# Peptides against a protein of PDB entry 3NZW: the designs that were tried, part 295

Target 1, 212 residues: chain A of PDB entry 3NZW
Amino acid sequence: TTTLAFRFQGGIIVAVDSRATAGNWVASQTVKKVIEINPFLLGTMAGGAADCQFWETWLGSQCRLHELREKERISVAAASKILSNLVYQYKGAGLSMGTMICGYTRKEGPTIYYVDSDGTRLKGDIFCVGSGQTFAYGVLDSNYKWDLSVEDALYLGKRSILAAAHRDAYSGGSVNLYHVTEDGWIYHGNHDVGELFWKVKEEEGSFNNVIG
Target 2, 222 residues: chain B of PDB entry 3NZW
Amino acid sequence: QFNPYGDNGGTILGIAGEDFAVLAGDTRNITDYSINSRYEPKVFDCGDNIVMSANGFAADGDALVKRFKNSVKWYHFDHNDKKLSINSAARNIQHLLYGKRFFPYYVHTIIAGLDEDGKGAVYSFDPVGSYEREQCRAGGAAASLIMPFLDNQVNFKNQYEPGTNGKVKKPLKYLSVEEVIKLVRDSFTSATERHIQVGDGLEILIVTKDGVRKEFYELKRD

## One batch from the design tools (peptide; made by RFdiffusion4, then SolubleMPNN)

Design b2_p30_5_s2 (from b2_p30_5, 19 letters changed)
Fold by OpenDDE base, seed 5:
Structure b2_p30_5_s2 (fold): chain B 212 residues (1-212), chain C 222 residues (1-222), chain A 30 residues (1-30)
Amino acid sequence: as target 1 above (212 residues)
Amino acid sequence: as target 2 above (222 residues)
Amino acid sequence: MELSFPVLWDTEGLTGKEVSELLKKELESL
């Protein structure tokens, strides 16, 4: 798995691969590793698929309850804290989760929290999470700047996942791409890694070590 | 580690059509090399136009299906006989599976039905309740043989158009019911020839707006 | 270990009170 999220002048880019593995076997190439918690809040999934899907869906329910009770949207900080507190209660039980809670509220602006099954909760501008994270960071950090255009930011997210998919056996399938703005998240499609690879190779002259 | 080949063998296959869905399974029940039964149905009509199969350890599968059927009854009781939607059913099954997260049901679960728009829907589950809506999924002993075949025969790309927030789907080429049934039959025939844990009979449940119909076909008995 | 979780179905269109009642009912059934 490779997931990433980063803040920039235009909001948040979220990009994830779609490969699921069972040992050395590719179980699926079409897994959705982003949960749409609400129109303004996304969660990413890395680690145990069931753990992430179950608890992030649960989180969605908690966020909805908050909105109903408080008559306002839950903050990204509060949403991530709910998840962190829950996971912490199961510390040592064997949960496997590496998640990013990404959202936009008027109060907070664009916000990203990393939450994992070890009880770590971190606020930050850039996160890559999963077995391919180092490969994604290699591309993302080298090209990241706050003043990226939306187009360039979307491409950078997509390109970073592609780099990870190329090098990490546990990442691949397709890239699901999101842009989070003040008006909510926008889905920017599913991009097949194979097709994307050849396109990027042709356009950038990258991956010259791969003979087509 | 979970063995997807199942303790009691067998194979199941779900395919979603445009306005229908199919869930099929062989009827062979086996332990190691001993055939326990040549006719043990493993695909069930659970009511509300939802069909379900949990393939793997048969005792776990039966228990899970029974629990889900009970959940459907309770849902009707609590909601004035409201029909359970396929997405709600999927969520319920997730809770049933994840409730045993640390002592899981050793099954690969697939359900099929129609979504709220009347479109075919297939959901597949891992043993601990991770699930995904898919156009097709094979489970069990011959799943590794069948899935590549399906991928080659059917383009089941369910992709959304960018910028539509999931509202606009890319055009899908749908197969007819007859084409899907043929595909299922061919898949199981091929699986039976290559895998000893698959055979005897094939039961196909077809879900349409008119309800669930069942078809049975003989497979090789060796 | 077997874990019990409340099952919440679609809460779209429900009031906060209705959701709360559903949650209570599910919790009591566990």
Scores: peptide ipSAE 0.009, ipTM 0.722, DockQ to the pose 0.020
Fold by OpenDDE base, seed 2:
Structure b2_p30_5_s2 (fold): chain B 212 residues (1-212), chain C 222 residues (1-222), chain A 30 residues (1-30)
Amino acid sequence: as target 1 above (212 residues)
Amino acid sequence: as target 2 above (222 residues)
Amino acid sequence: MELSFPVLWDTEGLTGKEVSELLKKELESL
């Protein structure tokens, strides 16, 4: 798995691969590793799919409860704290979660929190999470700047996942790409890794270790 | 080493159509290389136009289906006989599965029905309750043989158009009921020829707005 | 280890108050 999120002048880019593995075998190439919590909040999934899906869906319910009670959208900080508190209660029980809670509120602006099953909760500008995270960081960090255009940011997210998919056997399938703005998240499609690879190789001259 | 789980073989297959859905399963039940039964149904009408199968360890599957049927009953009781939607059913099943997260039901669960818009829906679950809505899914012994074939015949991607905030789905190419039934029959016939854990009979439950229809076909018995 | 979770249903047709109560119960059960 490789998931990433980063903040920039245009909001947040979220990009994830879609491969699931069982041991040394590819179990699926079409796993959805982004949970749409609400129109303004996204959760990413790394680790146990059931753990992430179950608790992030639960988180969605808690966020809705907040909206109904307080008559305003929950903050990203509060949403991530709810999840962090929950997983902390199950510390040592064997949950496997590496999640990013991404959202845009008027008060906070674009915001990303990393939350894992060890109880770690971090606010930050850039996160890559999963077995391919190092490969994604290699591309993302080298090209990241706050002033990226939306187009360049989307491409960078996609390209970073591609790098991970190329080097990490546990990542691949396709790239699901999101742009989070103040008006909500926008899905920017599913991009097949194979097709993307050949396109990028042709355009950039990258991946010279592969003879086509 | 004590293994509490068995494998009773078999294969199940769900396919969503435009205004229908099908869930099919063979009727063979085995232990190792011995046939326990040539006719053991594994696809069930659970009410509210929802059909369900949990394939793998039969004892776990039966237990799960029973629990879900009970959940449907209690839902009606608590909600003035309101029809359980298929998405709510999926959520319920997730809770049933995840409740045993550390001692899972050893099953691959598939449900089929119609969504709130009357469109065909198939949901697939792993043993611990992660689930996805899909256009089709095969489970069980011959799933690895069937799925590649289905991928070429059925558009499996429930994707939204970019920029629509999930409001506009990409157009799907739908098959007719007759085409789907043929596809299912062909898939199971092929599976029976290649896999010893599949055979004897094929039950297909077809869900439409008019209810659940059941069809039965003979498969190879060797 | 067996975990117990409340059953979650669709909120369609329910009032905001009813939904809030259901979600509150869910939270308390964890």
Scores: peptide ipSAE 0.008, ipTM 0.748, DockQ to the pose 0.021
Fold by OpenDDE base, seed 3:
Structure b2_p30_5_s2 (fold): chain B 212 residues (1-212), chain C 222 residues (1-222), chain A 30 residues (1-30)
Amino acid sequence: as target 1 above (212 residues)
Amino acid sequence: as target 2 above (222 residues)
Amino acid sequence: MELSFPVLWDTEGLTGKEVSELLKKELESL
């Protein structure tokens, strides 16, 4: 798995691969590793698929309850804290989660929290999470700027996941790409890794070690 | 060490068509190398045009299916006999599975039906309740043998338009009910020849807007 | 260890009030 999120002048880019593995086997190439919690809030999934899917869906319910009770959207800080508190209650029970809670509220602006099953909760501008995270960081950190255009930021997110998919056996399938703004998240499609690879190789001259 | 789990073998297969879905399973129940039963159905009509199978440890599968059927009844009671949607069914099954996260049902669960738009739907679950909607999924003993074939025949993976030098993928085309049934039969016939835990009989449940139809075919009894 | 969670049913087509009532019932049952 490779998931990433980063803040920039245009909001948040979220990009994830879609490969699921069971041991040395590819179980699926089409797993959705982003949960749309609400129109303004996304959760990413790394680690145990069931743990992430179950608890982030549960989080969605809690966020909806908050909205109904308080008549306002939940903050990204509060949403991430709910999840963090929950997983902390199960500390030592064997949950496996590496999640990013990404959202945009008027009060907070674009916000990313990392939450894992060890009880770590971190606010930050850039996170890559999963077995391919190092490969993603290599591309992302080298090209990241706050002042990226939306187009360049989307491409950078996609390109970073592609790098991980190329090097990490546990990452691949396709890239699911999101742009989070004040008006909500926008899904920017599913990009097949194979097709994307050839396109990028042709356009950038990258991946020269692979002879087509 | 006490292992509370057994493996009763068998294989299940779900395929979503355009306006139908199919869920199939063999009827062999086996422990190790001993056949317990040659006719033990493992695909069930759960009502509301939802069919379900949980393959692996049979006792867990039966328990899970029973719990889901009860959930359907409760849903009707709580919601004025409203039909349970396939997506809501999937969420409920996830809840049932994850409720035993630390002592899981040792099963691979597949459900099939129609979505709210009348399109075929197949959902696949791991033992602890992660799920995905897919066009096709095989589970159980021969899943590794069947899935590559399904990926080719249903999803047209790695199929290209002639004359394009492999650059243009063939467009996805839905299979007819007859084509899917043939594909299922061929898959199980092949699986039976290669895997000792698959055989005896094949039960196919076909879900359409008109309801659930059952078909039975004999497999090799070896 | 058995975990009990509220079952999320499809809330499509329901009003916010209806959803709230359903959620309250589910929470009160836990």
Scores: peptide ipSAE 0.011, ipTM 0.748, DockQ to the pose 0.020
Fold by OpenDDE base, seed 1:
Structure b2_p30_5_s2 (fold): chain B 212 residues (1-212), chain C 222 residues (1-222), chain A 30 residues (1-30)
Amino acid sequence: as target 1 above (212 residues)
Amino acid sequence: as target 2 above (222 residues)
Amino acid sequence: MELSFPVLWDTEGLTGKEVSELLKKELESL
C-alpha cells in the first residue's frame, strides 16, 4: 500500500494505490483506499482493511452527528481526534490502522492529520503512508513546492504513487486521485499504473531499465 | 491445542450482470478428506431480493446467515416493511462480522442482488467485515482457480484489441443471464476436476427484478 | 519520520481460515 497527502497553495492532493495483498499474493488490484467521510473530508486507509473501513465509516457517522448537533461541519482537528480517541481505546487490542484525515474548513483551511492505531496523531503538510511510502517520498519531496499549480500538484501526487508502485511489490493496480478544496473534494479519476507507467516513460524518459 | 474452526470446503461464486446477479455454490460439505454431505446448500434467499452465502467453516456460515435473516426481519419491523437495499445489507453484514472482530467468523461472505438502480450487484466480505462491491467474486476452496478465469471472462482483464500492442483494452460487454449461467457451470465443472473439495451439486440463485429463482445442476461426485 | 505500516490485505482467493490465520499473524506482529 502507498497513500499520500500533501498541502499546497491550491488545497490538498490525496493519492492512493489500489492493490491489496494477502501475504505474498495480490488479492486485489481495485481496492478503494480513500473513504469519503463527507463532501469536505477524506480518510485514507493503510493497514488492516476491515479496521480502516469500519472505523472510518463510523467516523463518518460521528461527523454527521456533529453537524446535526452543532449545526456546523466538524473540524478536521476534531474529526481526527475522534478517530484517534477511538483507536486509543483499543490500544493493545490489535487494531492496524494508518490513516490520513484530510479536509477543508473555513476555520482551519486545508488540513491533514495522520492517525494510526498506536495512538499517534500528527498535523502536517506532507505524509506518505504504507509499505511504499519511502519511494513516494523520494519523488514527492524532491518536487514539492507550496506554490504548485493544481495541475502540477495532481501530477506530482500521481507520479509519486507510480514510483512506489514500480518499486514496492505491495503497491500497484491504479492511482485514485483527489483534490480537496474549500468547496469540497474533487475526484480526479482512477489511473491504471500500467498505462501511467508507459505514458510517464515516454514523456519523461524515466524507467530506462524497463524495455517496452 | 483446540482449534474451534473447521474448514468444510466448497466454493461459491457471485457474478453481477447488467440487470441481474447470480450467486452459486457447490453442495459438497467435507472435513479433511471425508465427505460429510453431498447435498448441503450454502446459498440462501434472505428476502428483499438478496441472496447470501458464507463459505468456510459451515457452522459460522450458518450462524451468520441466520443472523442476517433476522436483521432483515427487524429492519422491516423498524421501517414499516421497507425493502432493505443491497448496500444497506452490506453495511449490516459488516457490522455483524466486525462485531466478532476478535473471534471472527471463519467465512468468506458474498451477497448478490440489485442496487437501487436495478443493476446487478455483488458484495464480498472478509471474515472481519471489510467489503467491496465487485462484478464477480469467487470464494472458498477453488477460488484461486476460478478467479483468474472470471477476471478474463467477466471483467475482461488483460484482454486487448489485436494490433494495439496491448495498449487498447477490449470494450466491456455485458453478459446475458444465459452466458453467466454457462460461465458458472463451466467454472464449477473445472473446479470439480481439479479440487477434491468441490463437487456433487451446483446450486445457482439468480436475482432479477422479478425475484429470485433457483437452478440446480449435478457435478462430478469423485 | 518514516512510519512503518502494514499493508492492506484482502481475502481474494483465500479461505476463511486462511484469512483468519493472516489476521492472527498481523495482530501478533503488532
Scores: peptide ipSAE 0.012, ipTM 0.706, DockQ to the pose 0.129; fails the geometry check

Design b2_p30_5_s3 (from b2_p30_5, 17 letters changed)
Fold by OpenDDE base, seed 2:
Structure b2_p30_5_s3 (fold): chain B 212 residues (1-212), chain C 222 residues (1-222), chain A 30 residues (1-30)
Amino acid sequence: as target 1 above (212 residues)
Amino acid sequence: as target 2 above (222 residues)
Amino acid sequence: MELAFPVLWDRTGLSGSEVAQKVAEELASL
């Protein structure tokens, strides 16, 4: 798995691969590793698929209850805290979760929280999470700037996942790409890694370790 | 050494068509190298045009299917006989599986039916309740043999348009019921030849807007 | 016994099959 999220002048970019593995077996190439909690809030999934899918869906329900009770959208801070508190209750039970809660509220602006099953909760500007995270960081950190255009930011997110998919055997399939703004998240499509690889190689002259 | 889980073998296969879905399973039940039964059905009509199979440890599979069937009954009771949608069924099964997260059902679960738009739907579950909607999925003993075949024949993986030097992929298209049944039969026939835990009989449940139809085919019995 | 169930995991966690295996091992030690 490779998931990433980063803040920039235009909001948040979220990009994830779609491969699921069971040991050496590729179980699926089409897994949705982003949960659309609400129109303004996304959760990413790394680690145990069931743990992430179950509890982030549960989180969605809790967020909806908050909105109904308070007549206001839940903050990203509060949503991430709910999840963090939950996983902390299961600390030592063997949950496996590496999640990012990404959203945009008027009060907070674009916000990313990392939450894992060890009870860590971190606010930050850039996170890569999963077995391919180091490969994604290699591309992302080298090209990241706050002042990126939306187009360049989207490309950078996509390109970083592609780099991870190329080097990490546990990442691949496709790139699912999101842009989060004050008006909500926008899905920017599913990009097959195979097709994307050849396109990028040709356009950039990159991936020279592969002879075409 | 005490093992709470058994393995009863077998293989299951789901394929979603345009306006139909199929879920198939062999009828062999084994323990180790002994055939317990040559005809033990493992694909079930659960009502509301939903078919289900939970393949692996048969005791766990039967328990899970029974619980789901009960859930369907309760759903009707609580919602004035409203039809349970396939997506809601998937969510319900997730809760059943994850409810035993720390002592899982040792099964690979597949359900098939029609979505709310009348399109074929197949959902696959891991033992602890992660699930995904897919066009096709094989589970059980011969899944590793069948899935690559399905990728090629259903999803047209590694197929390209002639004359394009591999640059243009073969376009995706839905298969007919007859084509799907043929693929299922071929898959199980091949699996039976290569895997001792698959054989004896093949049951195919076909879900359409008109209901669930069942077909049976004999497999090799050795 | 390699659990032949495709369980979705990455290297950061246990697959469902690995969880089942771990439970089985724990119970067997008991």
Scores: peptide ipSAE 0.025, ipTM 0.816, DockQ to the pose 0.134; fails the geometry check
Fold by OpenDDE base, seed 5:
Order: sequence, then C-alpha cells, then structure tokens
Structure b2_p30_5_s3 (fold): chain B 212 residues (1-212), chain C 222 residues (1-222), chain A 30 residues (1-30)
Amino acid sequence: as target 1 above (212 residues)
Amino acid sequence: as target 2 above (222 residues)
Amino acid sequence: MELAFPVLWDRTGLSGSEVAQKVAEELASL
C-alpha cells in the first residue's frame, strides 16, 4: 500500500494505490483505499483492510451523529481524535491501521491528521503512509512546494504513487486521486498504473531503468 | 496441539453480469485427504435475491450463513418486510465477520445478487470482514488456479485488440449468462483436474430479477 | 494449506487469514 496526502495553497491532494496483497498473492488491484466519510472529509487506509474499512466507516457514522447533535460539521481535529481514542482502547489487541483523516472546515481550513493503531495522532502538511511510503516521499519531497498549482499538485500526487507502485511490490493497480477544497472533496479519477507508467515514461523521459 | 480450525477444501466462484450474477461452488467436502462427502452444497439462497457462500472451515461457514439468514429475518421484522439490498447485506456480513475479529470465522465469503439498479453484483469478504464489490472472484482451494483465468476471461487482462501491436486493450464488456456458465464450468473442470480438494459436483446459483435458479453439473469423482 | 484470503493492503497489515492463523497458534500454545 501507498497512500499520501499533502497541503498546498489550493487545499489538499490525496492519492492512493489500489493493490491488496496477502503475502505474495495479489488479492485485488481495485481496492478503494479512500473512504469518503462526508463531502468534506476523507479517510485513507493502510494496514489491515478490515480494521481500516470497519473503523473508518464507523467513524463516518460518528461524524454524522455529531452533525445531527451539534448542528455543525465535525472538525477534522475532532474526527481524528474520535478515531485515535478508539484505536487507543484497542491498543495491544492487534489492530493494524495507518490512516490519514483529511478535510476542510471553515474554522480549521485544509487539515490533515495522521492516526495509527499505535496511538499516534499527528497534525501535518505532508504524509505518506504504507509499505511504499519511502518511495512516494522520494518523489513528493523533491518536488513539493506550497505554491503548486492545482494541476501540478494533482500530478505530483499521482506521480508519487506511481513511483511507489514501480518499486514497492505491495503497491500498484491504479491511482485514485482526490482534491479537497473548501467546497469539499473532488474525485479526479482512477489511473491505471500500467498505462500511467508508459505515459509518464514517454512524457518525462523517466524510468530509464525500464527498456520500452 | 489444539487447532480450532479445520479445512474442508472446496472452491467457490462468483461472476457478475449486466443484469444477473452467479455464485458457484463444488460439492466436495474433505478433511486432509479423506472425502467426507461428495455432495455437500455450500452455496445458499438466503432470501431477498441474495446468494451466499462461505468457503474454508465448513463449521464456520455454516455458522456464518445461518447468522446471516437470521439477520435477513430480523431485517424484515424491523423494516416491515422491506427487501434487504445487496449493499446492505454486505455491510451486515462485515459486522458479523468483524464481530469475531479476534477469533475469526476461517472462511472466504462471497455473496451475489443484484444492486438497486438491477445490475449484477458480487461482494467478496476476507475472514475479518473487509469487503469489495467486484466483477468476479474465486475463493477456496483452487482460487489461485481460477482467479488468473477469470482476470483474463472476465476482465480481459492481457488481451489486446488485434493489429494494434499491444497498444490497445480489449474493451471491457459484460458476458452473457451462457458465457458465464461456460466459464464457470470450464474453471471447475480444470480445477478438479489439478486440485484434489475440488470435485464431485458443481452447483451454480444464478440470480436474476426473476429470482434464483439452480443448475447442477457432475465433476470428476476421483 | 494456508487459506490465503488476502484482503490486506500493506506489508505490516495482517490478512484475515494471517490473523486466523495467529489466533490458532496462540490457542494451540495454551
């Protein structure tokens, strides 16, 4: 798995691969590793698929309950804290979760929290999470700047996942791409890694370790 | 050494068509190298046009299917006999599986039916309740043999348009019910030849808007 | 034969089958 999220002048980019594995077996190439919690809030999934899928879906329900009770959208801080508190209750039980809660509220602006099953909760501007995270960071950190255009930011997110998919055997399938703004998240499509690889190689003259 | 889990072998296969879905399973039940039964159905009509199979440890599979059937009854009771949708069924099954997260049902679960738009739907589950809607899924003993075949024949993986020098992929299209049944039969026939835990009989449940139809075919009895 | 029902997404994630196996091993050690 490779997931990433970063803040920039235009909001948040979220990009994830879609491969699921069990050992050496590729179980799926089409897994949705982003949970759309609400129109303004996304959760990413790395680690145990069931743990992430179950608890982030549960989180969605808690967020909706908050909105109904408080008559306002839940903050990204509060949503991530709910999840963090939950996983902390299961500390030592064997949950495997590496998640990012990404969203926009008027109060907070664009916000990213990292939450994992070890009880870590971090606010930050850039996170890559999963077995391919180091490969994604290599590309992302080298090209990141706050003043990226939306187009360049989307491409950078996509390109970083592609780099991870190329080097990490546990990452691949496709890139799912999101842009989070003050008006909510926008889905920017599913990009097959195979097709994307050859396109990027041709356009950039990159991946020269592979003979075309 | 105490092992709470057994392995009863077998294989299951789901394929979604445009306006139908199929869920198939062999009827062999085995422990190690001993055939317990040559006809033990493992694909079930659960009502509301939902078919289900949980393949692996048969005791866990039977328990899970029974719990789901009970969930369907309770759903009808609580919601004035409203039909349970396939997506809601998938969520319910997730809760059943994840409720035993720390002592899982040792099964690969597949359900098939029609979505709210009348399109074929197949959902597959891991033992702890992660699930995905897919066009096809093989589970059980011969899944590793069948799944690559399904990738090629259902999802047209590694197929290209003739004359394009591999530059244009074969477009995705739905298969007819006849084509799907043929693929299922070929898959299980081939699996039976290469895997000792698969054989005896093949039961196919076909879900359409008109309900669930069952077909049975003999497999090798070795 | 290890029932590989892999729905795990990363190297560190335990598949349902791996979880089942670990549970079985732990119970067997008791």
Scores: peptide ipSAE 0.114, ipTM 0.799, DockQ to the pose 0.144; fails the geometry check
Fold by OpenDDE base, seed 1:
Structure b2_p30_5_s3 (fold): chain B 212 residues (1-212), chain C 222 residues (1-222), chain A 30 residues (1-30)
Amino acid sequence: as target 1 above (212 residues)
Amino acid sequence: as target 2 above (222 residues)
Amino acid sequence: MELAFPVLWDRTGLSGSEVAQKVAEELASL
């Protein structure tokens, strides 16, 4: 798995691969590793698929309950804290989760929290999470600027996942791409890694280790 | 060493069509190298045009299917006989599976039916309740043999239009009921030849807007 | 016998046999 999120002048970019594995077996190439918690909040999935899918869906329900009770959208800080508190209760039970909670509220602005099953909760501007994270960081960190245009930021997110998919055997399938703004998240499509690879290779002259 | 789980072998296969879905399973039940039964159905009509199979440890599979059937009954009771949608069924099954997250049902679960738009739907679950809607899925002993075949024949993976030098993929199209049934039969016939835990009989449940139809075919009995 | 009922993971999934082993170990520790 490779997931990433980063903040920039235009909001948040979230990009993830879609491969699920069971040992050496590729179980699926089409897994949705982004959970749309609400129109303004996204969760990413790395680690155990069931753990992430179940608890982030549960988180969605908790966020909805908050909205109904408090008559306001839940903050990204509060949503991530709910998840963090939950996984902490199961500490040592064997949950496997590496998640990013990404959202935009008027109070907080664009916000990213990393939450894992060890009880770590971190606020930050850039996170890559999963077995391919190092490969994604290599591309992302090298090209990241706060002042990226939306177009360039979307491309950078997509390109970083592609780099990880190329080098990490546990990442691949496709890139799912999101842009989070004050008005909510926007889905920017599913991009097949194979097709994207050849396109990028041709346009950038990259991936010269592969003869096409 | 104490192992709370058995393995009863077998293989299941789901394929979604445009306006139908199929869920198939062999009828062989085995422990190690001993055939327990040559006819033990493992694909079930659960009502509301939902068919289900939980392949692996048969005791766990039977328990899970029973719990789901009960959930369907309760759903009708609580919601004034409202039909359970396939997506809601998938969520319910996730909760059943994840409720035993720390002592899982040792099964690969597949359900098939029609979505709210009348389109074929197949959902596949891991033992702890991760699920995905897919066009096709094989589970069980011969899944590793069948899935590559399904990738090629259902999703047309690694198929390209002639004369394009591998640049243009074969367009996706839905298969007919007859084509799907043939594909299922061919898959199980091939699997039976190469895997000892697959054989004896093939039961196919076909879900359409008109209900669930069952077909049975003999497989090799070796 | 490698039980082909994998728990899905981002990197290393557990096979059914691995799940069974972990459960057995947990039960034995009680």
Scores: peptide ipSAE 0.099, ipTM 0.807, DockQ to the pose 0.167; fails the geometry check
Fold by OpenDDE base, seed 4:
Order: sequence, then C-alpha cells, then structure tokens
Structure b2_p30_5_s3 (fold): chain B 212 residues (1-212), chain C 222 residues (1-222), chain A 30 residues (1-30)
Amino acid sequence: as target 1 above (212 residues)
Amino acid sequence: as target 2 above (222 residues)
Amino acid sequence: MELAFPVLWDRTGLSGSEVAQKVAEELASL
C-alpha cells in the first residue's frame, strides 16, 4: 500500500494506490483505499483492510451524528480525535491501521491528521503511509512546494504513487486521486498504473530502468 | 494443541452480468484427503434475490449463512417486509464477520444479486469483513487457479484490439448468461483437473429479476 | 486451506488476548 496526502496553497491532494495483498497473492487491484466520510472529509486506508473499512465507516456515522446534533459539520481535528480515541481503547488488541483524516473546514482550513493503531495522532502538511511510503516520499519531497498550482499538485500526487507502485510490490493497480477544497473533495479519477507508467515514461523520459 | 478450524475444501465463483449475477460452487466436501461428501451444496438462496456462499471451514460457513438468513428475517420484521438491498446485505455481513474479528469465521464469503438499478452485483469478503464489489471473484481452494482466468475472460486483462500493436485494450463488455455459465463450467472443469479439493458436482445459482434459478452439472469424481 | 486476509500493510497480527475478546464483544453489539 501507498497512500499520501499533502497540503498546499490550493488545499489538499490525496492520492492512493489500489492493490490489496495477502502474502504473495494479489487479492485485488481495485481496492478503494479512500473512504469518503462525508463530502468534506476523506479517510485513507493502510494496514488491515477490514480494520480500516470498519472503523472509518463507523467514524462516518459518528461524524453524521455530530452534524445532526450540533447542526454544524464536524472539524477535522474532532473527527480524527474520535478515531484516535477509539483505536487507543483497543491498543494492544491487534488492530492494524495507518490512516489519514483529510478535510477542509472554514475554521481550520485545509487539515491533515495522521492516525494509527498505536495511538499516534499527528497534524501535519505531508504524510506518506504504507509499505511504499519511502518511495512516494522520494518523489514528493523532491518536488513539493507550497505554491504548487492545483494541476502541478495533482500531478505530483499521482506521480508519487506511481513511483511507489513501480518499486513496491505491495502497491499498484491504479491511482485514485482527490483534491480537497473548502467546497469539499473532488475526485480526479482512477488512473491505471500500467497506462500511466508508459505515458509518464514517454513524456518525462523517466523510468529508464525499464526498456520499452 | 486444539485447532478450532478445519478445512473442507471446495471452490466458489461469482460473476456479475448486466442484469444478472451468478454464484457457483462445487459440491465436494473433504477433510484432509478424505471425501466427506460428493454432494454438499455450499451456495444458498438467502431470500430477497441474494445468494450467498462462505467457503473454507464448513461449520463456520454454515453458521455465518444461518446468521445472515436470520438477519434477513429480522430486517423484514423491522421494516415491514422491505426487500434487503444487496449493498445493505454486504454491510450486514461485514458486521457479522467483524464481530468476530479476533476469532474470525474461517471463510471466504461471496454474495451475488442485483443492485438497486437492476444490475448484476458480486461482493467478496475476507474472513474479518473487508469487502469489495467486483465483476467477478473466485474463492476457496482453486481460487488462485481460477481468478487469473477470470481476469482475462471477464475483465479482458491483457487483451488488446487487433491491429493496435498492443496499445489499445479490448473494450469491456458484459457477458451473456450463456457465456457466463460456459465460463463457470470451464473454470470448474479445469480446477477439478488440477486440485484435489474440487470436484464431484457443480451447482450454479443464477439471479435475475425473475428470481433465483439453480443449475447442476457433474464434475470429475476422482 | 490457509485463508489469506487482504492486507494493505500489516504491522500487527491477530490477537487472542482477553482485551481483544472484550473488544470483539463490543464490536458484536454494533
């Protein structure tokens, strides 16, 4: 798995691969590793698929309850804290979760929290999470700037996942790409890694270790 | 040391069509190298045009299917006989599975039916309740043999349009019921030849707007 | 048949601890 999220002048980019594995078996190439909690909040999934799907869906329900009770959208801080508190209650039980809660509220602006099953909760500008995270960081850190255009930021997110998919056997399938703004998240499509690889190789002259 | 899990073998296969879905399973039940039964159905009509199979440890599979059937009954009771949608069924099954997250049902679960738009739907679950809607899924003993074949024949993986020098993929299209049944039969016939835990009989449940139809085919009895 | 779990990445295995059992009971109530 490779998931990433980063803040920039235009909001948040979220990009994830879509491969699920069971040992050496590729279980799926089409897993949705982004949970759309609500129109303004995204959760990413790394670790156990069931743990992430179950609890992030549960989180969605809690966020909806908050909205119904308080007549306002839940903050990214509060949503991530709910999840963090939950997983902390199960510390040592064997949950496997590495998640990013991404959203944009008027009060907070663009916000990313990393939450894992060890009880860690971190606010930050850039996170890569999963077995391919180091490969993603290699590309992302080298090209990241706060002042990226939306187009360049989307490309950078996509390109970073592609790099990870190329080097990490546990990552691949496709890139799911999101842009989070004050008006909510925008889905920027599913990009097949195979097609994307050849396109990028041709356009950039990159991936020279592969003979086309 | 007591092992709470057994392995009863077998293989299951789900394929979604345009306006139908198919869930198939062999009827062989084994323990180790001993055939317990040559005809033990493992694909069930659960009502509301939902068919279900939980393949692996048969005791766990049967328990899970029974719990789901009970859930369907309770849903009808609570919602004035409202039909349970396939997506709601999938969510319910996730909760059933994840409720035993730390002592899982030792099964690979597949359900098939029609979505709210009348399109074929197949959902696959891991033992702890992660799930995905897919066009096709194989589960069980011969899943590793069948799934790559399905990728090629249902999803047209690694197929290209002639004359395009491999640059244009074969377009996706729905298969007919007849094509799907043939594909299922070929898959199980092939699996039976290569895997000792698959054989004896093939039961296919076909879900359409008109209900659930069952078909049976003989497999090798080795 | 060894059932494989779809894993995005796995840092922790399944636990059968008493704490885990208590958690499972809570989850079953959801």
Scores: peptide ipSAE 0.109, ipTM 0.804, DockQ to the pose 0.085; fails the geometry check

